# Ledger of designs, part 7: peptides against a protein of PDB entry 2AUS

Target 1, 323 residues: chain A of PDB entry 2AUS
Amino acid sequence: ADIKREVIVKDDKAETNPKWGFPPDKRPIELHIQYGVINLDKPPGPTSHEVVAWIKRILNLEKAGHGGTLDPKVSGVLPVALERATRVVQALLPAGKEYVALMHLHGDVPEDKIRAVMKEFEGEIIQRPPLRSAVKRRLRTRKVYYIEILEIDGRDVLFRVGVEAGTYIRSLIHHIGLALGVGAHMAELRRTRSGPFKEDETLVTLHDLVDYYHFWKEDGIEEYIRKAIQPMEKAVEHLPKIWIKDSAVAAVAHGANLTVPGIVKLNAGIKKGDLVAIMTLKDELVALGKAMMSTQEMIERSKGIAVDVEKVFMPRDWYPKLW

## One batch from the design tools (peptide; aimed at target 1 I58)

Design b1_p28_1_s3 (made by RFdiffusion4, then SolubleMPNN; its pose is not in this set)
Fold by OpenDDE base, seed 4:
Structure b1_p28_1_s3 (fold): chain B 323 residues (1-323), chain A 28 residues (1-28)
Amino acid sequence: as target 1 above (323 residues)
Amino acid sequence: SEEERRKEREEHAAIKEAVEAALAAAAA
């Protein structure tokens, strides 16, 4: 998520009309909720689906979806996309995750050996999905981006781990235990990051949501509920972006594919097949789509389909039809 | 209306209690 992507400008003269659209920071509270994502601190106990159901009840919502399942016993960062933003979770599902895990060893191992062996698990690992996973139980590789040992207390190893989406920490710990020769199991697990969502001032509990909704509805205080809900654009911060002309926004909002002439600026390093966010010049999310060209092709070509639009978020009327 | 606001408060209070009870049960 923290990858600073270079921005390449194609049209330095492109302006945006301030009267069109609703920038993420300027949405009325009802519209902010309709296009919102909660950085929820999921409690241990309930399923991710039960927690989403609670949020819908608390906030009187018809639709919501989560940015990647946490097991019942797992706490921490669960992005929950609301109403019109519900489908933005597709951007979060493939996003990297971070966890803090407590591993319990089944025997005594010297600390230096623990540190050395755990360092060897940085990189590509082979995993099998658990039985309860809807994913076909095929062997697959997953990347471990980093392992940071926080504390070692005898047989208890507290560590931070950054992983590719769908890496099973329980399986990782099992394999670490095998490599140590004593065996191990996962005692505790908390998710500390899901793509752009992390443990920060935006993290809220179910209790916070209950109280903040009350303050809004009964006391007319919007501040708390407004801060508790992030704009849907937060959920795409980790994606490569393409910024488009005002004249192209309405067409894309109607489900038209983005063509090269509509591009004002774009991130470097887009590859064909990448999931990309199509943005206005006011950083409003128009749509998600699949890149049909590389960044270089989008710069060099004067025409053609740049992005196959898969999911529109922006209403059709936020920008005028200029065609 | 005041009656709609009362119903909304009662529903909110019931949701709060249910959330608290569910979380307490999950922590036990």
Scores: peptide ipSAE 0.120, ipTM 0.772, DockQ to the pose 0.499
OpenDDE base, seeds 1, 2, 3, 5: peptide ipSAE 0.028, 0.093, 0.111, 0.088; ipTM 0.633, 0.747, 0.765, 0.737

Design b1_p28_2 (made by RFdiffusion4; failed a check: the pose's geometry)
Pose (drawn by RFdiffusion4):
Structure b1_p28_2 (pose): chain A 309 residues (1-127, 142-323), chain P 28 residues (1-28)
Amino acid sequence: ADIKREVIVKDDKAETNPKWGFPPDKRPIELHIQYGVINLDKPPGPTSHEVVAWIKRILNLEKAGHGGTLDPKVSGVLPVALERATRVVQALLPAGKEYVALMHLHGDVPEDKIRAVMKEFEGEIIQRKVYYIEILEIDGRDVLFRVGVEAGTYIRSLIHHIGLALGVGAHMAELRRTRSGPFKEDETLVTLHDLVDYYHFWKEDGIEEYIRKAIQPMEKAVEHLPKIWIKDSAVAAVAHGANLTVPGIVKLNAGIKKGDLVAIMTLKDELVALGKAMMSTQEMIERSKGIAVDVEKVFMPRDWYPKLW
Amino acid sequence: AEKIKEFKEKSEELEEKLKEALEKLEEE
């Protein structure tokens, strides 16, 4: 997921006018929230659905959604997209996820076999692909390990299968997500407590600084997604519902294949929309016309890059 | 053992913070 993509510039002269839109990190606080995402450290106990409901109540929001469900007892990274950026969590499906898990073996197994068997579970699995498994600690029947997986991978099922392969059986004692696409345990990871308090600092004390840092621009959700940057003049057509045509492309990531989920970005690096690539990167460079992206969801409001009549 | 203990402490700290956040949310 976190492979740095090469950027290919097709129109080296394209410029963006600062009158239109906003750099993603410089939105007025209200707009910042309307188009924000929270990198939330989900506490054990509530369902992911319940956590989102609490967030909507805390932030007095109409809409919100999480990216990748965590079960009630699972803690960790739970991206919660807000308001107009609610559907941006779609961008996380192609990006992977990472967990730290505690596995309790129902029988005694030599460490040698445990490490050997765990390694064999990398690659593909049926229940999804397991990118990597790193054993952190093996203390008796307790195995602490870090695992990177494709989205939708049930870790409980993975541990159960490891138990079968060892014949002794296995139980998942605990699980914590450490990564969900670009969201990880860094300075942006916030708790529900921080979110309530920072909201009070803003609505009661008039200080926006803390609630601002607790909420990320929605563009964070597409950090690991192939991107196509378009001219200012092309943003309006897309913002108004048109698919993206090749003439509007300024630069793009290498490796885009037909059918790939892509993010359409302004030259300010704001998220305009998510869509499916109808052409490859090379075809987008060589061709002068045609539909480059079948737009699935538009995020940018019509007001930022307006059509003038 | 030390790593497992530190791992379990993260969940306990989150439960304490959640309890305090829910109390403040009920007052609202």

Design b1_p28_3 (made by RFdiffusion4)
Pose (drawn by RFdiffusion4):
Structure b1_p28_3 (pose): chain A 309 residues (1-127, 142-323), chain P 28 residues (1-28)
Amino acid sequence: ADIKREVIVKDDKAETNPKWGFPPDKRPIELHIQYGVINLDKPPGPTSHEVVAWIKRILNLEKAGHGGTLDPKVSGVLPVALERATRVVQALLPAGKEYVALMHLHGDVPEDKIRAVMKEFEGEIIQRKVYYIEILEIDGRDVLFRVGVEAGTYIRSLIHHIGLALGVGAHMAELRRTRSGPFKEDETLVTLHDLVDYYHFWKEDGIEEYIRKAIQPMEKAVEHLPKIWIKDSAVAAVAHGANLTVPGIVKLNAGIKKGDLVAIMTLKDELVALGKAMMSTQEMIERSKGIAVDVEKVFMPRDWYPKLW
Amino acid sequence: AEKERFYERLLEIFDEEEAEKLFEAVFE
């Protein structure tokens, strides 16, 4: 997921006018929230659905959604997209996820076999692909390990299968997500407590600084997604519902294949929309016309890059 | 003190039962 993609510039002269839109980290606080995402450290106990409901109540929001469900007893990274950026969590499906898990073996197994068997579970699995498994600690029947997986991978099922392969059987004692696409345990990871308090500081004390840092621009959700940057003049057509045509492309990531999920970005690096690539990168460079992206969801409001009559 | 203050703010948003559940989820 976190492979840095090469950027290819097709129109080296394209410029963006600061009058239109906003750099993503410079939105007025209300707009910042309307188009924000929270990198939330989900506590054990509540369902992911319940956590989102609490967040909507705390922030007095109309809409919100999480990216990748965590079970009630699972803690960790739970991206919660807000308001107008609610559907941006779609951008996380192609990005991977990472967990730290505690596996309790129902029988005694030599460490040698445990490490050897765990390693064999990398690659593909049926229940999804397991990118990597790193054993952190093996204390008796308790195995602590870090695992990177494709989205929708059920870790409980993975541990169960490891138990079968060892014949002794296995139980997942606990699980914590450490990564969900670009969201990880860094300075943006906040708790529900921080969110309630920072909201108070803003609505009661008039200080926006803390609630601002607790909420990320929605562009964070597409950090690991292939991107196509378009001219200012092309933003309006897309913001108004048109698919993206090739003439509007200024630069794009290498490796884009037909059918790939892509993010359409302004030259300010704001998220305009998510869509499916109808052409490859090379075709987008060589061709002068045609539909480059079948737009699935538009995020940018029509007001930022307006059509003037 | 900090926890009492956080609980009082939860009561302003939520009812007593839901605030308690959220409080425990945060601190236990």

Design b1_p28_4_s2 (made by RFdiffusion4, then SolubleMPNN; its pose is not in this set)
Fold by OpenDDE base, seed 3:
Parts: structure tokens; sequence; C-alpha cells
Structure b1_p28_4_s2 (fold): chain B 323 residues (1-323), chain A 28 residues (1-28)
């Protein structure tokens, strides 16, 4: 859900020095890669870990990580964070997911009944994790945000589904099949969205990455590889943001907690305990952290720890020490 | 080479991905 969060300005006179930092659009290609996230179209067949290993080989990288496991047979949107951005994937773990699924019914069911029963699975569902999941097999609730039936062809039901993170589509389809009285299984599954990453012009294949890296290294053409890699800031677009003064950036980049005086502007609706992105006034990601105050407390208070900094991304030297 | 083997494997997998996308687009 691209819920535009309201931006509350706390300091309307705060300026930023254009000579400090590296805005996402102004990074040299090597630095762009070091702080990059690929919106990968994962092919069916390989594990998410194998694909990450291949990207590291293709792009000559030391580190990479993915924004949430896809099963070997599942294709589609796999965010792969590179090098210094590798840990930004933690922002994508709690993010909603969208899938297109093909459900095969084990018997004939009237279309009207299929539509009616599938509509009842919108909202809260009870799931048990699969046996192959590293997650303890406890019953838990998950949210199905929406189900959109795309096609019904006899026993084959193609549908789009938006779900809470860690919803098992295979289990959803099994329960739909039980509710229909005939049983069902998941024939095909594709992930079409992972938080801010979706099927759009930024989606690239492993083949694209091979070619685009070649064009850069052999032909000196950086344009393709630059477009194939998103800035790490893309991976935090769905999070509530706090924008800080230039004078606070270097302290946070050294691992200091964000204090209330450092805040210039912030999103509405931050709660204590929320994961938040700490940003510069040039929309650079400084750090991820846990909100220690609500938005209202961050506005009303003159002092105190606003964010407990959990992970720094920005280098310590991009902004001067002003303390 | 290990690179040529990887490239070939990627090409085979991307052809499967392409065919899967085409089947989805025909149904949308």
Amino acid sequence: as target 1 above (323 residues)
Amino acid sequence: SEEEELRKKIEELEEELKRFKERLEERL
C-alpha cells in the first residue's frame, strides 16, 4: 500500500549544504553499486541464495542479500541489496507482498461459488507454516489485503493476492480448496510485489545484469548498469521517514542515536517501536532505527532520544563532524 | 569456463521465465 504519509515540518528554516553527501541521483557508478538494490526478476528453478551468489559473481561483489526468500519454483520480484546496502533488506522483511497465483481445483465448482468463497478469504486468515519453513509451526493469523480473480478457466483459477509478510500462498490455496469442498493445489506462483519493488521498468533479469555489466566493463557504457541498480533508498520508501539536520548526520553515521533537536521533518503516524528510516534533507539514507517516541512526542518534546539507531548505512565521512 | 557455464545456465532459466510471463500475460 503506497499510503502517502503526511510530512510534518518541524524546522522550516533548515538548509542543506549541496557539497555534503551523495544524493541517490548523483552517486558515481561504483558508489551507486556499493549502495544499490536490484529489482531482480528471479527465474523459476534456482533458490534465492543461488541467485544472490550468481549476482555476486556477475557483478564482482563481496556481499549481497535478498529482501525475502522465494521458493525455487517461484519466479518474480526479488530485491537484492548489494555491498554496503546488503542489510537494507531488513526493511523489506515486514513489507507486504503481492503474488499472481494459479490455483488448480480438484473438482468442478460453479464460478459464482468460487468468487464468493475466495472473497471470504480477504481479511484475517489462520495459517500453519509449511514443514520446510525454518519458522516454528505455530498457528498464526495473517492478513490477506485483497484477492482479485483474473481468470477462471474450468478448474484453473488465476488470481492476484496482496498479503502480509510471511503469508503462505500454498496454504491459502489449500484452505480455499477445502472451503470449496473439492480441494485445491498451487500450480504456479509469481511474486509481483515486495514492498516498494514491483513489476515496472526497474525489473531486470539475470541476463540483463550479465549484458549490462559487460557493456560497462568492456565498452565503457555505464548507463545500462546504472539503470539496472536502484539506490538503497528505494528499499525504505514504504517506511516512515525522519529527515535530519546536516549537523546531526555525522553523529548518526557514527552510530549515535537520533535526538529530537536533530529532526527537521518527519512522517505522521510514527508509533513507538516502529522501524523508521533516518534521512538527510537530500533524501539519503543515513540509518534504520527503532522509534523511541511517537510523531507527536517528536514534535512536542525539545529533547530526548527519538530513534534508537540499529543499522547505519551512510559512511562516516560524507558529512562533516559538527560536534 | 565457470563463467560460460553460468551464462548458459542463466540463459536456460531466463527462457523458462519468459515462457512463464507470456502465459501470464495471455491470461490478464
Scores: peptide ipSAE 0.252, ipTM 0.819, DockQ to the pose 0.827
OpenDDE base, seeds 1, 2, 4, 5: peptide ipSAE 0.118, 0.197, 0.067, 0.194; ipTM 0.740, 0.782, 0.634, 0.780

Design b1_p28_4_s3 (made by RFdiffusion4, then SolubleMPNN; its pose is not in this set)
Fold by OpenDDE base, seed 1:
Structure b1_p28_4_s3 (fold): chain B 323 residues (1-323), chain A 28 residues (1-28)
Amino acid sequence: as target 1 above (323 residues)
Amino acid sequence: MEEEELRKKIEELQKELEERKRRLEERL
């Protein structure tokens, strides 16, 4: 998720009109909420769906959605996209996840053997989704990006794990336990990261949201609720970006595909078929779409469809029609 | 669920969250 992508400039003379759009830092509070994502610390107990329903009640919202299910017993980072930003969760579903897990071993194993065997689970693993998953119960490969053992206390192993989206930590722990020869189970699990959302100063609780909404509505203090809600652009930080001319923004906001002449700058390493974020020169999210060209093709070509626009976020009136 | 019932439920869940976070941090 922290891949600093190189930025290739295609048009170094492209200017942006400061009067057009609403940059993430300049949105009025109501507009900020309409285009917001909460980095929620989900409590253990409720489902991710119940928590989203409560956020909608607390903040008086019509729509919200979460960036990937946490089990009832699992706490930690649950991105909740609000109102007009609700569909941005599609960018978070494929994003990498990090967890802290407590594994309990069913027998005594030397620490050196625990460390050696857990290191062998870095890389590609084969998993079957659990019965409760909306995903088809077919065997599938998943990547374990890293395993960091934090503590070993007898039969208890605390570890940090970075994984591909839809990796089941409970299944990973079960297979580690089998490889150790004693068996194991997942005692505790917390999600510490979901793509660009992590345990940082932006992490807020349901309690915080109740208080911060009260401070805004009853006391007129918007600062707390403003800080508790991230701009929707946060939810796409991990995606490759394409920045477009002011003259292309309104067309894309109307659902037109992005053509090569509209590109000002873009990230390196875009492949055909990648999910990409289309941005203004003020770092406003216009749309999500599928890359129809590589970065290299978008540089070399003078014309053609660069991005098939799948989801528009920006209102149609933020930028003028210049066509 | 009334607003006050939701608030009380959130307060209970907050305490459980803090206790579980502490148990994970005390092991670090």
Scores: peptide ipSAE 0.185, ipTM 0.789, DockQ to the pose 0.886
OpenDDE base, seeds 2, 3, 4, 5: peptide ipSAE 0.150, 0.165, 0.057, 0.155; ipTM 0.772, 0.775, 0.633, 0.772

Design b1_p28_5_s4 (made by RFdiffusion4, then SolubleMPNN; its pose is not in this set)
Fold by OpenDDE base, seed 1:
Structure b1_p28_5_s4 (fold): chain B 323 residues (1-323), chain A 28 residues (1-28)
Amino acid sequence: as target 1 above (323 residues)
Amino acid sequence: MSLIERLRARNEELRRLLEKALEKLEAE
């Protein structure tokens, strides 16, 4: 369940001018693409980089980036941020992931023992990064949030697993196989969730994108390509949010830090050091930044830097300069 | 169809759809 964060209102009289900005639902198709994220069903075979290159070719884009690498043999949910939204992938990298995995056991194990041992792998696990990773090969802890066995067919075990970002499912399966005493390997792997992106009606294939782009360019039908691309704001749904005054938007869009007087409302539970999304009152993403205060400090203080602005997304001209 | 068979079938469908997508991109 998406944990609905409580919203605390600091200024209940703050209004927004409907003539300023471009809310996610009101963007022209070209602007929607410029600030878009595709929930791609990555095929098994290609690298995540090859798939991003194909999306750029299909949609005639200069820039794109993915929200966390899937190995060549892995299918499923790959968020691909487009053009001006490309940098929003930094919000998706630390996000939790879900997979459906097929584990093949190298010997016969009673079902009750399979279930008992797999349950012991819920919680903190110790992993060693694979040789191919750019990460230093130091032992590290990772969280397994849940393991749900879906089907057992002899030596084949299908399970759903929720994990912390950068958990290696292949390594998890190897350790489960060792704990079972027979050994195991990963036969199939599909990612079913990456933060706010999941298997739903927004999941599209490369083939869908080819057809939908053709329908737009040749037939003038934009509805399919519009539906296939999510607004960049989708990629920050899992982050704590701070909503700001119209008078503060242009300053933040120019790279100024957010100060406490600019805050209209905010989520509960922000801690110092958290990645936060700075939003307009129309739910437009202005910037990502690092919280310099807790939620409580942002409520109680009248002055100071609330957010150190790291990445601006909003164009400088969507809101007027009011300084 | 078992859940295991459905996973394998989806992966195979995605391979076929990739081939078709690439064929279309080479014909443009």
Scores: peptide ipSAE 0.599, ipTM 0.946, DockQ to the pose 0.880
OpenDDE base, seeds 2, 3, 4, 5: peptide ipSAE 0.593, 0.592, 0.594, 0.591; ipTM 0.944, 0.945, 0.945, 0.943

Design b1_p28_6_s1 (made by RFdiffusion4, then SolubleMPNN; its pose is not in this set)
Fold by OpenDDE base, seed 2:
Formats: C-alpha cells, structure tokens, sequence
Structure b1_p28_6_s1 (fold): chain B 323 residues (1-323), chain A 28 residues (1-28)
C-alpha cells in the first residue's frame, strides 16, 4: 500500500478554478460526513454488519458499508464508508491487509524450528476458503507479503502478517501447525491494516463516535466528529490516480468515460485493466474506473478512452458542464 | 509480555463493547 507512485505530468499548464468542487479539506461538516470513511476499531464480538448498523444509528445515517469483513471474533481496522461514499469500499476490497495473530501450537516445538517454518510461509501459499465463506471453496493462491514474529512463549506465537486480500489467517495458522508437525489454531486475531487504513491517530472506537456525535449535535463542537471521519479520498490513496482537467470533471461526474485529452497528470505504472481513481486537480475523487490504456498509452495517444468509468462519487453539480 | 498485552487489549475491548451496548440500550 505504501508504494510511492511516480506522477507524470501531461499538461503542465493546466489550472483549476478554486471556486469549483469541494476539496477534502474544505467540505462543510455535513458534506464531509456524506463523503466520509471511518477508520473504525471494530470490537471483538459483533459482526461487521452489526457494527455498520450501529454506526448508522449513532451517526443518523441512511447508508454505510465496510471495506472488508472482519469475523465476529476479530478486532481492529474496519474502514466504514458513509452515505455517498459507501461504494468506495470497492477500492478497499482488493487492498492488502495486515494482522497481528496469536497462534497456539498443539505441541512443543523448538523456537528455531518455529521461526524457520514460519519464514517458509512468506510468499505464495495455497488456500481453501472456509466452509462458512460466501466464496466458492476453490483452491487458490494467496500472497503472504511478510511474517514478523513478535514473541514466542512456549506454545504461543504472536506474529504480524501482511497478506493479499482474501487470505485467511486461520487457514495460514492451520497450515503452519501442520508444517510444524504438532498442529496449531488461531487463538486471537486483530487486523492492524486495510490498505491505506491502519492503526494510527485516525483509528476510532464506537464509543468515540457516540461521544463525538453528541459533542457536535448538543454542544455545537464539530472538531471531534470531523477528525473521526476521513474524506473518501483516503480510501483510494493506494490506487493509481489520474488527474483530469476541470473541463472533464462534469462529464465524468455524469458517467462519461475519461478520454485522453482530459488527462492532466497520472501515476506511472498503470496497466490496462487496473482499477484507477479519477481525481480533480484538487485531489477530489470523481470516479473509480478501469484503465483501458497503460500509462504510456495515455501519454503517447492524443485521443481514445483512457478509463472506463465504473462508479461515480462526485456530484454532478460540483463542476460546471463545459460541453 | 507482548502476548499478555495483546490478550489484555482484546479483553478490554470486549468489556468496552459491553459497556457501550449497555449505554446504547439506556439511551433508547
């Protein structure tokens, strides 16, 4: 997720009108909420859906959605997209995840062997989704980006693990246990990262949300609730971006595909078929779409469809129609 | 130990949730 993407400028003379749009830092509180994402510290116990329902109740929202299910027993980072931002979770579903897991071994294993075997699980692993998953139980490969052993205490192993989306840590632990010859199970699990969302100052509890909403509604203090909600643009930070001319914004906001002439700047390394974020020059999310060209093609070509627009987020009236 | 701290944190979060649910019920 922390891949710094190079920005290639196609039009260095492109300016943006400061009167158009609502940059993430300049949204009135109500609008900020409408285009918000909460970095929620999901408590252990409830389902992700129950927690989303509680957030909707607490914040008096019509819609919300989460950026990737956490099992009931799993705590930690659950991005919850609000209202008009609800569909931004699509950008988070494929994002990498990090967890801290407590594995309990069913027998005694020397620490050196534990470390050696766990290191072998870095890279590609074969997994089968659990029976309770809505996902078809097909064998599939998943990437384990890293395993960091934090502590070993006899049969208890605390470790940090970075994984590809849809990697089942419970299954990983089961396979580690098999490889160790003694078996193992997942004792506890916390998600510490979901794409751009991590354990940081933006992580808030349900309690925080209750209190912060009261401070706003009863005391007129919006600062806390404003800080508790991230702009929806946070949810696309990990995606490759294409920045467009002001003159192209309204068309894209109306669902038109992005054409090459509308591009001002773009990230390097976009491939055909990539999910990309279409941004204004003020770093406002206009839409998500599928790249129909590579970065290089978008630079070299003078015309054609650059992005097939799949989901519009920006209201149609934030920028004027210039066509 | 980090393991003990990790377990304690999870236990705390369970208790915090219980208190929240009680509070939310009282506000109904």
Amino acid sequence: as target 1 above (323 residues)
Amino acid sequence: SLIDEFRAEIARKREELKKLLERLKEEE
Scores: peptide ipSAE 0.539, ipTM 0.917, DockQ to the pose 0.874
OpenDDE base, seeds 1, 3, 4, 5: peptide ipSAE 0.532, 0.535, 0.535, 0.532; ipTM 0.913, 0.914, 0.914, 0.913

Design b1_p28_7_s2 (made by RFdiffusion4, then SolubleMPNN; its pose is not in this set)
Fold by OpenDDE base, seed 3:
Structure b1_p28_7_s2 (fold): chain B 323 residues (1-323), chain A 28 residues (1-28)
Amino acid sequence: as target 1 above (323 residues)
Amino acid sequence: SREEEERRTLEELRRLAEEEREREREEE
């Protein structure tokens, strides 16, 4: 999520009509909710699906979806996309995750040895999927981006870990325990980050949502519920972006593929096959799609399909049809 | 009414949310 991407401008004269669309900061409260994502602090105990069901009840919603399952016992950052934004969770599935984990060792190990061995697990690790997944026991590699030991208290090791999506922390801890020679298990786990969503002022509990919805519906105070819900554009901050002309927006909103002439600016480093966010010049999410060209090809070519549009978010009527 | 059902649902959810906060405070 923290990778600063260079922005390459193709058309420096491209303007946007201020009367078209609904920028993330200018959505009426009902529209903001329809295109919202909650940075939920999931409590320990309930499943991620139960929590999503509760949010739907609290906010009187027809649809919602979460940005990656947390086990029942795991707390912390669970992005929940609402209504029209529900499909944006697909952008969060490949996103890196951060956790704080408590590892309990099954024997005494000197602190210096703990630190040395845990540092060796930074980088690529071989993981086995949990037995409960009928998925073939294919050995898979996953990247551990960093391990930061926070505290060592005898046999208890508290650590922060940044990982590639789909890394099993329980399996990591098991392998660390084997490498230490004493064995280990995961005592506690909290997710502190899911792509662009982290522990910050936007993190809200189920209780906060109940209170904030009450303040809106009974007291007419929308400020709290507005702050508790992030615009769906937050869920794509970690993706490479392509910004398009106003004249291209309606076509993409109708499900047309993005062609090269529609591009105003784009991030550097897009590769063919990458998931990309198609944005307006007002930073509104139009669609997600698969890049059919590299950044360089999108700059050099005058025509062709730049993005195969897979998921449209923007309503068809926010921008006029100019074709 | 739909509003009464919504109110009852909110009251139930408030209770559940408070029970969750109490559990979180007992675990800290």
Scores: peptide ipSAE 0.035, ipTM 0.379, DockQ to the pose 0.046
OpenDDE base, seeds 1, 2, 4, 5: peptide ipSAE 0.012, 0.013, 0.021, 0.000; ipTM 0.420, 0.412, 0.430, 0.360

Design b1_p28_8_s1 (made by RFdiffusion4, then SolubleMPNN; its pose is not in this set)
Fold by OpenDDE base, seed 2:
Structure b1_p28_8_s1 (fold): chain B 323 residues (1-323), chain A 28 residues (1-28)
Amino acid sequence: as target 1 above (323 residues)
Amino acid sequence: SRDEEVERLLEELRREQERRRREREERE
């Protein structure tokens, strides 16, 4: 998520009309909610689906979806996309995750050995999905990006771990315990990051949402609920972006593929097949799609389909039809 | 009301979280 992507400008003269669209910072509160994502601190106990159902009840919403299941006992960062933004979770599901885990060892192990063995689990690991997982029980590789030991207290090991989406921390801890020769289990788990969503000032509880919704509806104070909900564009910050001309926005919002002439600027390092976010020059999310060209091809070519548009988010009327 | 049910559930969850926090603080 923190990868600074270079921006290549293709058309340095392209301007945007300030009267068109609704930039993330200029949405009326009702529209902000319709295109919102909550960085929820999921409590331990409920399922991610139950929590989404509660948010829908609290905020009087018809639709919502979460950016990646947390087990009932797992707390922490659960992005919940609201209403018209619900489908933005597609960008979050494949995103990297960070956890803080408490591992309990079933025997005494010297601290130096704990540190050495845990370091060996950085990189590619082989996992089997648990029986309870909806995922087919096939052996698969997963990346452990980093393991940071925070504290060792006898048999208790507190650590931070960055992982590829769908890495099972419980299984990782089990394998670490086997490698240590004593066995281990996961005592506690908290998710501290899901792609661009982390433990920061945007993290809110279900209680906060109840209170903030009440302040808005009963007291007319929108500031709290506005801050508690992130714009849907937050959910795509980790994706490579393509910024398009105002004249191309309405076509893409109608489900047309993005063609090369519509591109104003783009991130470096886009490969064919990458999931990309199509943005306006005001950093509004128009659509998600599959790159049909590399960054280099999008620069060098004068025509062709640059992005196969898969999911449209922007309403069709925010920008005028210029075709 | 649906709101009262949500509030009750949230309060139960809060109490359970506080209990677990205390149980952790007592072990440290």
Scores: peptide ipSAE 0.023, ipTM 0.521, DockQ to the pose 0.053
OpenDDE base, seeds 1, 3, 4, 5: peptide ipSAE 0.028, 0.023, 0.021, 0.000; ipTM 0.595, 0.574, 0.487, 0.312; seeds 1, 3 fail the geometry check

## One batch from the design tools (peptide; aimed at target 1 H214)

Design b1_p29_3 (made by RFdiffusion4)
Pose (drawn by RFdiffusion4):
Structure b1_p29_3 (pose): chain A 309 residues (1-127, 142-323), chain P 29 residues (1-29)
Amino acid sequence: ADIKREVIVKDDKAETNPKWGFPPDKRPIELHIQYGVINLDKPPGPTSHEVVAWIKRILNLEKAGHGGTLDPKVSGVLPVALERATRVVQALLPAGKEYVALMHLHGDVPEDKIRAVMKEFEGEIIQRKVYYIEILEIDGRDVLFRVGVEAGTYIRSLIHHIGLALGVGAHMAELRRTRSGPFKEDETLVTLHDLVDYYHFWKEDGIEEYIRKAIQPMEKAVEHLPKIWIKDSAVAAVAHGANLTVPGIVKLNAGIKKGDLVAIMTLKDELVALGKAMMSTQEMIERSKGIAVDVEKVFMPRDWYPKLW
Amino acid sequence: SVKEEYEKLVEEHEERMKEFEEEKEEEEE
């Protein structure tokens, strides 16, 4: 997921006017929240659905959604997209996820076999692909390991299968998600407590600084997604419901294939929309016309890059 | 429990925000 993509510039002269839109990190606090995402450290106990409900109540929001469900006892990274950016979690499906898990073996197994068997579970699995498994600690029947997986991979099922392969059987004692696409355990990871307190600092004490840092621009959700940057003049047509045509492309990532999920970005690096690529990168460069992206969801409001009559 | 702690925290937050908005309305009046 976190492979740095090469950027190819087709129109080296394209410029963006600062009058329109906002750099993503410089939105007025209300707009920042309308188009924000929270990198939430989900506590064990509540369901992911319940956590989102609490967030809607804390932030007094109308809409919110999480990116990748965590079971009630699972803690860790739970991206929660807010308001107008609610659907941006769609951008996380192609990006991978990473967990730290504690596996309790129901029988004694030599460490040598445990490491050898765990390694063989990398690659593909049926229940999804397992990118990597790194054993952190093996203490008796307890195995602590870090695993990277494709989205929708059930870790409980993976541990169960490892138990079968070892014949002794296995139980997942605990699980914590450490990565969900671009969301990881860094300075943006916040708790529900921080969110409530920072919201009070803003609504009661008038200080926006803390609630601002606790909420990321929605563009964070597409950091690991192939991108196509378009001219200012092309943003309006897309913001108004039109698919993206090739003439509007200024630059794009290499490696885009027809059918890939892509992010359409302004020259300010704001998220305009998510869509499916109808052409490859090379076709987008060589062709002068045609629909480059079948837009599935528009995020940018019509007001930022208006159509003037 | 952890879930009960967070339910209580959210309820206390909503009460506190309601009381604070009522005080502002009274001052404006």

